# Ledger of designs, part 42: peptides against a protein of PDB entry 5CWW

Target 1, 194 residues: chain A of PDB entry 5CWW
Amino acid sequence: VPKLQGPFDFDLNPEDEQDDEVELKDIYVIGEKPRVADLMRGEEEELEMMKEDQHNGLSLNIICLLSTSGQVKICLDIDGVEAQWLPPRSKNKRLFAPPPEPPSLLTFQTFDTLKPAEVTPDGWPMFSEDATSPYSFYVTHPAGITYISLTPWVFRLESELQSDSEAGTEFRIDLLAKGQGSERDRIFTQTRTQ

## One batch from the design tools (peptide; made by RFdiffusion4, then SolubleMPNN)

Design b2_p13_8_s1 (from b2_p13_8, 5 letters changed)
Fold by OpenDDE base, seed 3:
Structure b2_p13_8_s1 (fold): chain B 194 residues (1-194), chain A 13 residues (1-13)
Amino acid sequence: as target 1 above (194 residues)
Amino acid sequence: LKEYRPDISPYLA
């Protein structure tokens, strides 16, 4: 039986965002690229091909949150939240480990996909995947469709994470967050039939 | 160090 995880703490939330004001409608998770070295014990040829592919995915999970207003939050799982299962009913009194610290998600970027005039109280925006890229997706709303790509920063972030310097990781992530953000293009706008 | 919180980027036309 899977263990219910949460609540999640959100780091770097904007000061003005009262958590109570944002109603979430959808979640889109981009899983970390599997560490080929751990999975492919014995398939040396595939390992070499994946090492040569400079377009290696991010070693962190990305959690995208979508609100009713069409606001997208891009969160990074820095702590590496793993799926937890309820321990089998072992008869042994397991010492109650102190409750694990709640997993923290780092809010990397927040952006709108709708204009204020397009926001509706009954809006139901949804994520959909891009079959051509794991780091691209669409936000579909009755008012329009927005293409989003994380590729402008994902590969740079991965390069920083692969650096031997553990010190200052949060600072380097902050610098990346201040730099070139996600690509955001409105590919379709619904014409208001008067 | 003022933790730089990412600003919400509005939809720009």
Scores: peptide ipSAE 0.126, ipTM 0.752, DockQ to the pose 0.056
Fold by OpenDDE base, seed 2:
Formats: structure tokens, sequence, C-alpha cells
Structure b2_p13_8_s1 (fold): chain B 194 residues (1-194), chain A 13 residues (1-13)
């Protein structure tokens, strides 16, 4: 039986975010790139082709959260939340196992897809995938459609994660987070037909 | 560790 995961702790939430004000409407998960070592010999050629593609993706899961207001939070699963299974009912439940620390998501970026005037209390924004890129997606709202791409930073982040030197990694990730953010383009705006 | 709080980037028209 799969173990229910969560709640997740959000690290680095903006101070001004009253958790009570952010009603989440949708979640979009970009899974980590498959580990090469787990792929069998028959997929090695495809994997070598993927290795030659400078765009191999991120080794972390990305969790995108969408609020009623059209705000998107891009979160990184730095803890590597794996699917947990309930241990078989063996008799020796160690009664005193410290409660597992809740998994933490690192908020990497937060941005709006709607203007304040477009926000409605009953808004129902939704994510949709871009079939052409694993790191691009759309946010659809009655007011319009916004294209989002994580490509400006995701590959740079992966390069940092793959670096042999742990020294300065946190600093470099901080620089990435403060640098060029996700691409965000409104591709359609609904004209208020009066 | 300075908690990096990402700034909310508003939608610019």
Amino acid sequence: as target 1 above (194 residues)
Amino acid sequence: LKEYRPDISPYLA
C-alpha cells in the first residue's frame, strides 16, 4: 500500500505570503530525468543520444503550484521524495521511531500570470503540458493563456548539481535563483466582449 | 544561511 506523502513544508516562502490567502487550484509535476544507471542496456543508445543533447533535464523533481490568483510557485524537491511504501505489518514496530521530518520543498521562484484586474474570486486557472518540451507548460485562465518555460535556469541548475565540488553550491544556486527567471509570455488574452 | 526568499515577480503587461 502506498504511503500518503505530505504535508510538505515550504522553505523560503515570501514573508508577506499569508498562507491563508493562497488557495491552490492546481499542481503540475515535472519529474526528474531518469537515472542512467537504472536504465537497462537496450536503452543505452537512447541514453547516449540524450547525453549528447546538452539539454538532459534536471535530476530533481519540480513541483509547480498554481493559486486562484494565477500565481505560480516553482518548487524543487531537494530531498528527493521517493515513493514510500508501508512496511509489511511485522510485529516489531519500533514504537519510538522519531516522526520522520516532513519533506521540504524549496521555493525557487514565484511569479504572477494575471494582472490584478484579471484576478477573480472564482477563478479556476489550470496547468497544461507542452508536448514539445518537458520544461515548458501553459497556465490557462478565463482571462488568458500564459506560456511558461523553465529552460532559462533548469539546465544551469543541473550543471551545478552535477558539479563534483560541493563547495559553493549553495551560493551558486542562490545566484541562479536571483538571476534570470522562467520565461513567461501571454500568448492569448480574452477580450471582454461586452 | 540567509533564507533566500524569492521575490514575487508581478505580471508585467
Scores: peptide ipSAE 0.124, ipTM 0.753, DockQ to the pose 0.069; fails the geometry check
Fold by OpenDDE base, seed 4:
Structure b2_p13_8_s1 (fold): chain B 194 residues (1-194), chain A 13 residues (1-13)
Amino acid sequence: as target 1 above (194 residues)
Amino acid sequence: LKEYRPDISPYLA
């Protein structure tokens, strides 16, 4: 039986963003690419070739959250949240390990896809994938469609994660977050028939 | 270290 996961703690949320006030409507997950190093254990030559390919993708899961208002939150799963199953009822381990701290997601970026005037209380924006890129997607709302691409930072982030210096990873991620964000382009706007 | 919280980037017209 799958274990219920969550709640997740969101790190680096905007100060004005009370999570309780954000009504989420959709979730889009970009799964981590398998670590080339882990897959290629024993195939060192192929590993070197794949390491040179800077476009192998991110070794972290990306969780995109979409609110009713068309706000997108890009979160990184730094802790590597995996699907958990209810442990088989092994009777005996009475040692109540303190409940593991809830997994945290790092909020990398938050942005709006709608103008304030386009936001409706009954709005139901949705994610849709871009078949041409694993790190691009669309947000569809009755008011319009927005193209989003994570490519401006995702590969750079991966390069930092693959660096031998595990120390300062959070700091480097923070620097990336402050830098060039996701590409965001409104590709369609519904004409308001006045 | 002030936890850098990314600002919400509004939709730019």
Scores: peptide ipSAE 0.131, ipTM 0.751, DockQ to the pose 0.056
Fold by OpenDDE base, seed 1:
Structure b2_p13_8_s1 (fold): chain B 194 residues (1-194), chain A 13 residues (1-13)
Amino acid sequence: as target 1 above (194 residues)
Amino acid sequence: LKEYRPDISPYLA
């Protein structure tokens, strides 16, 4: 049985975002790229071919949060949150172990998919996958459909994460966050027949 | 570390 996880601590939330005021309607998780090397341990020849063809995806999980207003928050799982199952393995609770720090999500980007006039209290926006790319998806709302792609930054971020230089990583990630954000294109707008 | 909080990017028409 899956264990309910949370609460999560959100790092670098926008100052104007009162978490208490944002009603989340959907969550979309882009899992970390499987280490093909770990999965194909023993099939070296197939491993080399797959390494070349697979654009190196991000080694971090991406958690996308969607609010009622159509706001998307892109969060990075920097702590490596894993699925937990019940019954909890009898970890010898060392009585004096400090309480586990809550998992932190790094807010990488926040953007709207709806105009203010399109926001409705009953809109119930939803995520849907793009079959052509693991780093692209759609936000569907009664007012319209928005295509989102994380490809403008995800590969650059991965390159930074794979760099052996721990020095300046935070600065470089900050630069990436300030740089070209996610692609966001409205592909369909519902024409309100007056 | 100046916590760079990403700005909320509004929907551009």
Scores: peptide ipSAE 0.132, ipTM 0.754, DockQ to the pose 0.056

Design b2_p13_8_s2 (from b2_p13_8, 5 letters changed)
Fold by OpenDDE base, seed 3:
Structure b2_p13_8_s2 (fold): chain B 194 residues (1-194), chain A 13 residues (1-13)
Amino acid sequence: as target 1 above (194 residues)
Amino acid sequence: LKEYRPDISKYLA
């Protein structure tokens, strides 16, 4: 049986964002890239080829959250949150362990996909995957469809995370955070029937 | 469209 996890704390959340202001409707998880070294034991040539590929993906899980208003929040799992399962019913007295500290997610970016006039109380935005890229997806709403891509920053971030050079890392990450964000493109808009 | 981009450098460096 899966263990209930959460609530999650959001580091670097907007200061003006109240917990009750954002009603979440959907979640989209992009898993971390596979540990090639662990999977490719004995295949050194393939390992070297994959190391040379700058497009292998991010070593962190990405958690995307979608609100009723069409707001997308992109979070990074810095702590490496893993799925938890309830321990088997052992007759042994469970030691009361202190409640674990709630896991934290790091807010990377928050952005809107809908104009204020497109937001409706009964709106139900949803995520859907892009079969052509693990770091691209769609937000579907009755008002329209928005294409989102994390590719402008995800591979650059991975390059910094894998860098052996500590010198200038903070500066380069700052440039990345302030540089090109997630791509947003409205690919379809529903015609309002007058 | 609103966008929020926090300074993440202190958490990843």
Scores: peptide ipSAE 0.560, ipTM 0.944, DockQ to the pose 0.791
Fold by OpenDDE base, seed 5:
Structure b2_p13_8_s2 (fold): chain B 194 residues (1-194), chain A 13 residues (1-13)
Amino acid sequence: as target 1 above (194 residues)
Amino acid sequence: LKEYRPDISKYLA
């Protein structure tokens, strides 16, 4: 039986964002792509498919969170959170082990998909995948549909994570963080019948 | 639309 994990702490969360003010409605996970070196030990067919996509994805899991108000939070799993299973009944409960530190996620970006006038109390925004790209997805709300793409930064971030040179890395990551964020495009807006 | 972009350089460098 899988162990329930969480709550997660969010590093670099907005200071003005109280945890109780943001009601989360959906979660979307973009899993890390396996390293080509690790695939060499596996089935050859999967290796060929990954080689063709020259754009190797991010080596970190990406966790996207969606609030009732249409706010999207993009988080990076730097610590490499793994799935945990309930211990078998027979092992003596380590009664005195300090509780492990809660897992943390690094907030990369937070942004709105709805205008204030579009936010409704009964609104239930949802994520859906883009079949054409693993780093793109949609946010669907009664007021409209927004296309989101992480491609403006995800591949550049991976390049920095794989760099063996410590020289200038901090500077380049800072430029990336201040540069172009996730793409947001409202592809559909529901016309309010007056 | 509001956007928040924190300084992540200290966590990833």
Scores: peptide ipSAE 0.559, ipTM 0.944, DockQ to the pose 0.810
Fold by OpenDDE base, seed 4:
Structure b2_p13_8_s2 (fold): chain B 194 residues (1-194), chain A 13 residues (1-13)
Amino acid sequence: as target 1 above (194 residues)
Amino acid sequence: LKEYRPDISKYLA
């Protein structure tokens, strides 16, 4: 039986965002790229080909959160949160183990997909995948549909994470973080019947 | 539309 996980702490969450103020409605997870190095032990040629492909994806899990207001929060799983299962009945819970620190997600970006006038109390925005890209998805709301793509930064970030050089990494990541964010494009807007 | 872009460099460097 899967163990209930959470709550998660959000590192770099907006200061004005109180956890109680944001009602989450949906979660979209983009899994880390397969650890080709681990999977391809012994197949060096294929490993090299996959390493050369800069578009293999991010080595971190990405967790996207969607609020009732249509706010999307893009988080990076730096710690490598794994699915947890209920301990087998036989393992004596060490009663006195300090509670594990809550897992943290790193907020990469937060953005709105709805205009204030489009937000409704009964709104139920949802994520849906883009079958053509693992790093693109849609946010569907009765007011409209927004296309989102993480491609502007994901591959660049991966390049930095894989770089052997620590020199200048902080600077480059800062530039990345302040540069082009996630693509956000409203592809459909519901006509308001006035 | 509002956008928030935090400084992540401290966490990833």
Scores: peptide ipSAE 0.557, ipTM 0.943, DockQ to the pose 0.809
Fold by OpenDDE base, seed 2:
Structure b2_p13_8_s2 (fold): chain B 194 residues (1-194), chain A 13 residues (1-13)
Amino acid sequence: as target 1 above (194 residues)
Amino acid sequence: LKEYRPDISKYLA
């Protein structure tokens, strides 16, 4: 049985974003790339595909959140939050340990998929995966379908996380954060049959 | 469409 987890704090959340204003409707998780050592114990075919795939995935989990208004929030799991299952591992709660800080997610990007005129109070947008790419997905809303890809930044970010050189890392990450964000493309728009 | 892009360099460097 999965353990209920949360709430999560959001680092670098928009200052004007009040928790009460954003009604979340869906969540989409992109798991971190498996460690090579863990793959070596698996099927040889998966190992060969990963060696050939010069595009190694991100070593961090990515948490995507979707609001009723069609806003997508992309978060990075820096703390390495893992799924928990019951029974909970008896972590010896040291009686005097300060209450654990709530887990935090780092906001990487927030963007809209709907125009203001397309937003409805009872809208129910949903995520769906792209079977051809682990870092691409769709947002489906009654007004239309939007394709999203994290590929413009995710591989560049991974290269910085794996870099042995601390020199210039802050500068390069800053350039990455200000550079090309997630790809967003409306692939279908529902025609208003008036 | 609105977009928010925070500076993450302080958290990842």
Scores: peptide ipSAE 0.557, ipTM 0.943, DockQ to the pose 0.815

Design b2_p13_8_s3 (from b2_p13_8, 4 letters changed)
Fold by OpenDDE base, seed 4:
Structure b2_p13_8_s3 (fold): chain B 194 residues (1-194), chain A 13 residues (1-13)
Amino acid sequence: as target 1 above (194 residues)
Amino acid sequence: LREYRPDISKYLA
């Protein structure tokens, strides 16, 4: 039986979030790239081809959260949160184990997909995948549809994570974090009854 | 539209 996980702490979460920004309506998980090196053990040629492909994806899970307000929160799973199951009915419940530290996600970016006038208290925005890219998706709300792509940063971040050089990494990551963020394009807007 | 971009360098470096 799956164990209920959470709540999650959000490192670098925005301060002073509104109620409708805290209220989540959907979640979209982009799993880490397959550990090709482990899968391709013995297939050096394919491994080399995949190493050359800079677009293999991020080695971290990405957790996208969508609030009632249409705010998207992009989080990185640095700790490698895994699915948990209820412990087997083992008799030896260590009764006094300190509660485990809550898992944390690193907030990479938050952004709105709705204008203030488009936000409704009963809004129910939803994620949907882009079949053509694992790092692109849509946010659908009655007010409109927004295309989102993480491609502007995800592959660059992966390059830094895979870099053997510690020199300048902090600087480069800072530049990345402050550089081009996720692509966000409103592809459809519902006609408003003015 | 608002955007929040925190400094993540301390967490990933």
Scores: peptide ipSAE 0.659, ipTM 0.960, DockQ to the pose 0.844
Fold by OpenDDE base, seed 3:
Structure b2_p13_8_s3 (fold): chain B 194 residues (1-194), chain A 13 residues (1-13)
Amino acid sequence: as target 1 above (194 residues)
Amino acid sequence: LREYRPDISKYLA
């Protein structure tokens, strides 16, 4: 049986969130890239080719959260949160372990997918995957459909995480954080029947 | 449309 995890703390979360931005409707998780070194044990040439490929995915899990307002929150799992399972029912006394500190997620970006006039209190926005890219997805709402891509920053971030050079890393990450964010494109808008 | 981009450099560096 899976163990309930959370609540999660959000590092660098916006300070002034509205109620409909706090109320979540959906979650979308992009898993970390597989450890190629562990999977390709014995295939050194292919391992070298994959290391040189700039299109390798991020080594961190990405957690996307979607609110009632249509706001998307992109979080990075820096701590490497793993799925936990309930211990087997051993007959022995449950040692009252102090409650573990809640896991933390790092807020990378938040952005709206709906205009204020499109937001409804009973809105039900949902995530859906893009079969052509692991780092692209859609947000579907009765008002419309928005395409989202993390490709503008995810590969550059991975390059920084893999760099052995500590010199200038903070500066480069700052430039990345302030540079081009996630791609956001409204691909469909529902026509309001007057 | 609003966008929030916090400074993450202190957490990843």
Scores: peptide ipSAE 0.661, ipTM 0.960, DockQ to the pose 0.835
Fold by OpenDDE base, seed 5:
Structure b2_p13_8_s3 (fold): chain B 194 residues (1-194), chain A 13 residues (1-13)
Amino acid sequence: as target 1 above (194 residues)
Amino acid sequence: LREYRPDISKYLA
């Protein structure tokens, strides 16, 4: 039986979040790209083609959270959260090991998809995938649909994670964090029938 | 629309 995991701690979470920003309605996970070298044992030609694709995905899991207010929180799984299962009912009352530290996620970015006038207390926004891109998705709300893309930063971040040079890494990551964020585009707005 | 971009360099460097 799978073990219930969480709650998660959020490193660098915004301060003074409102109740409707804390209340989550949906979760969207972009899994890390498997190391092709381990999967393509025997297909060297395909491995070389995939290595040359400058658009190799991020080696970290990305966890997107969506609140009632339509706020999206983009988190990075730095520690590599793994699935856990309940231990077999062994009769031996193992000494209460101190509860392991709760898993943490690193907040990369938060942003709104709704204007204040569009937020409703009973709102139920939802994620949906973009079949044409693993790093793009949609947020659907009764007020409208917003397209989101992580492509402005995700590939640059991966290049820094793969660099062996410690020199200048902190500076480059800081520039990345302060540079262009996720793309947001409202592609549909529901007309209020007065 | 609001945006929050924290300093992640301390965690990834």
Scores: peptide ipSAE 0.659, ipTM 0.960, DockQ to the pose 0.846
Fold by OpenDDE base, seed 1:
Formats: C-alpha cells, structure tokens, sequence
Structure b2_p13_8_s3 (fold): chain B 194 residues (1-194), chain A 13 residues (1-13)
C-alpha cells in the first residue's frame, strides 16, 4: 500500500499567496529522464551519440501544481523524492524515530493562466499532457485552455546541471532563471454567451 | 498575467 506523502515545503515559494492560490486542484509530474550515462554504461559509441542530443530532458523531477485560481507552480525536485510504501504490518514501529524532515520542493516559477475575472470559486482547472512533448502540457479551465511549455529553459538547465565546471555556474543559473520562462499561450477562450 | 521567477541560483549552484 502506498504511503501518503506530504505536506511538502516549498523553497522560494511566493510570498502572500491567496487562498485560491494555495488550494490545489491538480498535479502534473514530469519524471526525470534516465541518465544516458547510466543506461549506456559499456556502450561508449552510443553514449557519445546521445550526449550530443541536447533534448534528452531534465535529470530532476518536475512537479507542476495547479490551483483553483489557475495559477501554475513549477517545482523542481532537487532532493529526489521517492514513492514510499507502508511498512509491512509485522515490524515493531520504532517508537523513537524522529519525525522525518518534511520533503521540500524548489519553486522554479509561478504564473497565472486565468485573468482575475475568469477565476471562479468552484473552478476545477486540470492538467492534460501534450502527446508530442513531455515538457509541454495544457491547463483546461471552463474559461479556456492554455498551452504551457517548459522547453525554453528545461534543456538549458539540464546542460548546467550536467556541467562539470563549477566556475560560473551560479551566474549562468541566474541568467537562466531571469531569462525566458515557461511558454504560456491561451489557445482557446470560451465565449460567454450573454 | 502575473509571473514569479525566484532566484534559484543559490540552490542549484
């Protein structure tokens, strides 16, 4: 039986979040891509070919959270949160295990998909995948549909994470964080028949 | 539409 995990701490979370921004309606997880180096251990020729592919994906899990307000929170799993299962019934609960530290996620970006006038208290926005890209998805709300893509930054971030050079990493990451964010395009808006 | 982009460099560097 899977263990319920959470709550999660959000490092670099926005300050002064509204109630409808805290109320989550959906979660979309983009799992880490398998490290080509780990999979191709012993196949040097294929490893070299795959290293040249700049589109191998991020080595970190990405956790996307969607609030009632249509706000998307993009989080990076730096600590490597793993699925947990309940221990088998027969093991004596160690009475004095310190409570595990709550898992933390790093907030990479937060953005709205709805205008304030489009937000409804009973709104139930949902994620849906883009079959053509693991780093693109849609947010569907009664008011409309928004296309989101993480491709503007995810591959560049991976390049930095894979870099063996510590020199200038902080600067490059800062530039990345301040550079082009996630793509956000409203592809459909529901016309209110007055 | 609002956007929040925190400085993540201190966590990833």
Amino acid sequence: as target 1 above (194 residues)
Amino acid sequence: LREYRPDISKYLA
Scores: peptide ipSAE 0.661, ipTM 0.960, DockQ to the pose 0.831

Design b2_p13_8_s4 (from b2_p13_8, 4 letters changed)
Fold by OpenDDE base, seed 5:
Structure b2_p13_8_s4 (fold): chain B 194 residues (1-194), chain A 13 residues (1-13)
Amino acid sequence: as target 1 above (194 residues)
Amino acid sequence: LKEYRPDVSSKLA
């Protein structure tokens, strides 16, 4: 039986964000790149094809959260949250392990997809995938559709995470985080029939 | 449109 996971703590969450202010409506998970080297141990030919994919994805899971207001929160799973199962009912003594610390997600960025005038109480925004890229997706709301892409930073971040050089890594990541953010383009706007 | 970008460098380095 799968174990219920959560709640998740958000590291570097906006200080002014009260938990009550953000009503979550949808979640979108971008899985980490497969560890090809570990999976292909013994299958050299398939390893070469996967290495040639110039766009090696991020080695971290990305968790995208969507609110009723059309706010997108991009989180990184640094701790490597894995699926958990309930232990088999072994008769053995419940070792009262201290409750495990709740898993944390690192808030990378938060941004709006809707203007204040487009936000409706009955609006239910949803994520949908982009078949052309694992790091691109759409936010659909009754007011319109927004294209989102993480490609401006995700591959650069992976390069820094895989770098053997500790020197200057913090500085380069800081520049990356302050540089070009996620792409956000409104591709469709619903005309309000007056 | 509002955007929030925290200082993540200390957490990722």
Scores: peptide ipSAE 0.585, ipTM 0.949, DockQ to the pose 0.812
Fold by OpenDDE base, seed 4:
Structure b2_p13_8_s4 (fold): chain B 194 residues (1-194), chain A 13 residues (1-13)
Amino acid sequence: as target 1 above (194 residues)
Amino acid sequence: LKEYRPDVSSKLA
């Protein structure tokens, strides 16, 4: 039986974000892509073909959270939250290990998809996938549809995560984080018929 | 539209 996971702690969450202010309505998970090297340990020929696929996805899970207000929070699963199963009802009184610390998600970016005037208390924004890209998705709200793409940073981040050189990594990641953020494009706006 | 970008470099390096 799958174990209910959570709550998650959000590392680097906005200080002004009161837990009560952000009602989450949807979640969108972009699963980690296994490192080609780890997959191909047995098939040398396929390694060469996959190395040519320059767009190896991020080795971290990305967890996108969507609030009622249309705020998107992009989180990175640095700790590698694995699926947890309920411990088998094994009769062995495993000593109550202290409950593991709740898994932490790293807040990478938070952004709005709705203007303040578009926010409604009963709004129910939803994620939907982009079939053409694993790192792109849509936020659908009655007020409009916003296209989001993580591609401006995700592949660069992966390159840094795969780099064997620790030298300058922090600097490059800082530049990456401060550089081009997630693409956000309102592709449809519902015209309020006054 | 508001955007928040925390300093993640120390966490990812």
Scores: peptide ipSAE 0.583, ipTM 0.949, DockQ to the pose 0.831
Fold by OpenDDE base, seed 2:
Structure b2_p13_8_s4 (fold): chain B 194 residues (1-194), chain A 13 residues (1-13)
Amino acid sequence: as target 1 above (194 residues)
Amino acid sequence: LKEYRPDVSSKLA
């Protein structure tokens, strides 16, 4: 039986978030991509071909959270949170292990998809996948549909995480994080029939 | 539209 996990702590979360703005309505997880090198152990020739044609996805899980207000929070799972299972009903050892520290997610980016006038109390925004890209998705709300893509930064971040050069990595990641953020495009807006 | 991008470099490096 799966164990209920949470709450999660959000590292580098905005300080001024109102409780109403952070009410979670949906979650979208982009799983880590396996390293091609790890999958192709023993097939060196195919490894070289796959490295050239396939942009390796991010080696970290990405957790996207969607609030009632249409705010999207992009989090990185640095610690590698895994699914937990209830321990088998072994009878005897009530070892009161201290409650494990709640897992932490790193807030990478937070952004709105709705204008203040589009936010409604009964609005229920939802994620949906983009079948053409693992790092792109949609946010659907009664007011409209927003396309989101993480491709502007995700591949560059992975290249830095895989770099053997520790020199300047922090600086380059800082530039990356402050550079082009996630793509956000409103592709449909519902006309209010007044 | 609001956007927040924290300094993540110290956590990722």
Scores: peptide ipSAE 0.586, ipTM 0.949, DockQ to the pose 0.843
Fold by OpenDDE base, seed 1:
Structure b2_p13_8_s4 (fold): chain B 194 residues (1-194), chain A 13 residues (1-13)
Amino acid sequence: as target 1 above (194 residues)
Amino acid sequence: LKEYRPDVSSKLA
């Protein structure tokens, strides 16, 4: 049986964001690039071909959170949060391990998909996948549909994470984070029939 | 539309 996980702490969360004010309605997870090297230990030639694919995804899990107001929060799982199972009911006195530190996610970006006038209290925005890219998705709300893509930064970030050079990495990541953010495009707006 | 981008470089380096 899966173990209930959470709550999660959000590193670098907006200070003005009160946890009680943001009602989350949906979660979209983009899994980390499979460690093909660990899975294909016997297929060295295929491993080399897959390493050469510059369009390999991020080695970190991405957690996207969607609020009722249409706010999207993009988080990175730096700590490598894994699924946990309930331990078998063993009778042995488990030594009181200190409660594990709550898992943390790094807030990478937060942005709105709805204008203030489009926000409704009964709105239920939802994520949906884009079949053309694992790093693109849609936010559907009664007011409209917004296309989101993480491709402007995700591959560049992966390149930095995989770099052997520690020198200047912080600077390059800072430039990346301040550069082109996630793509956000309203592809459909519902016409209010007056 | 509002956007928030924190300084993540210190956490990712």
Scores: peptide ipSAE 0.586, ipTM 0.949, DockQ to the pose 0.813

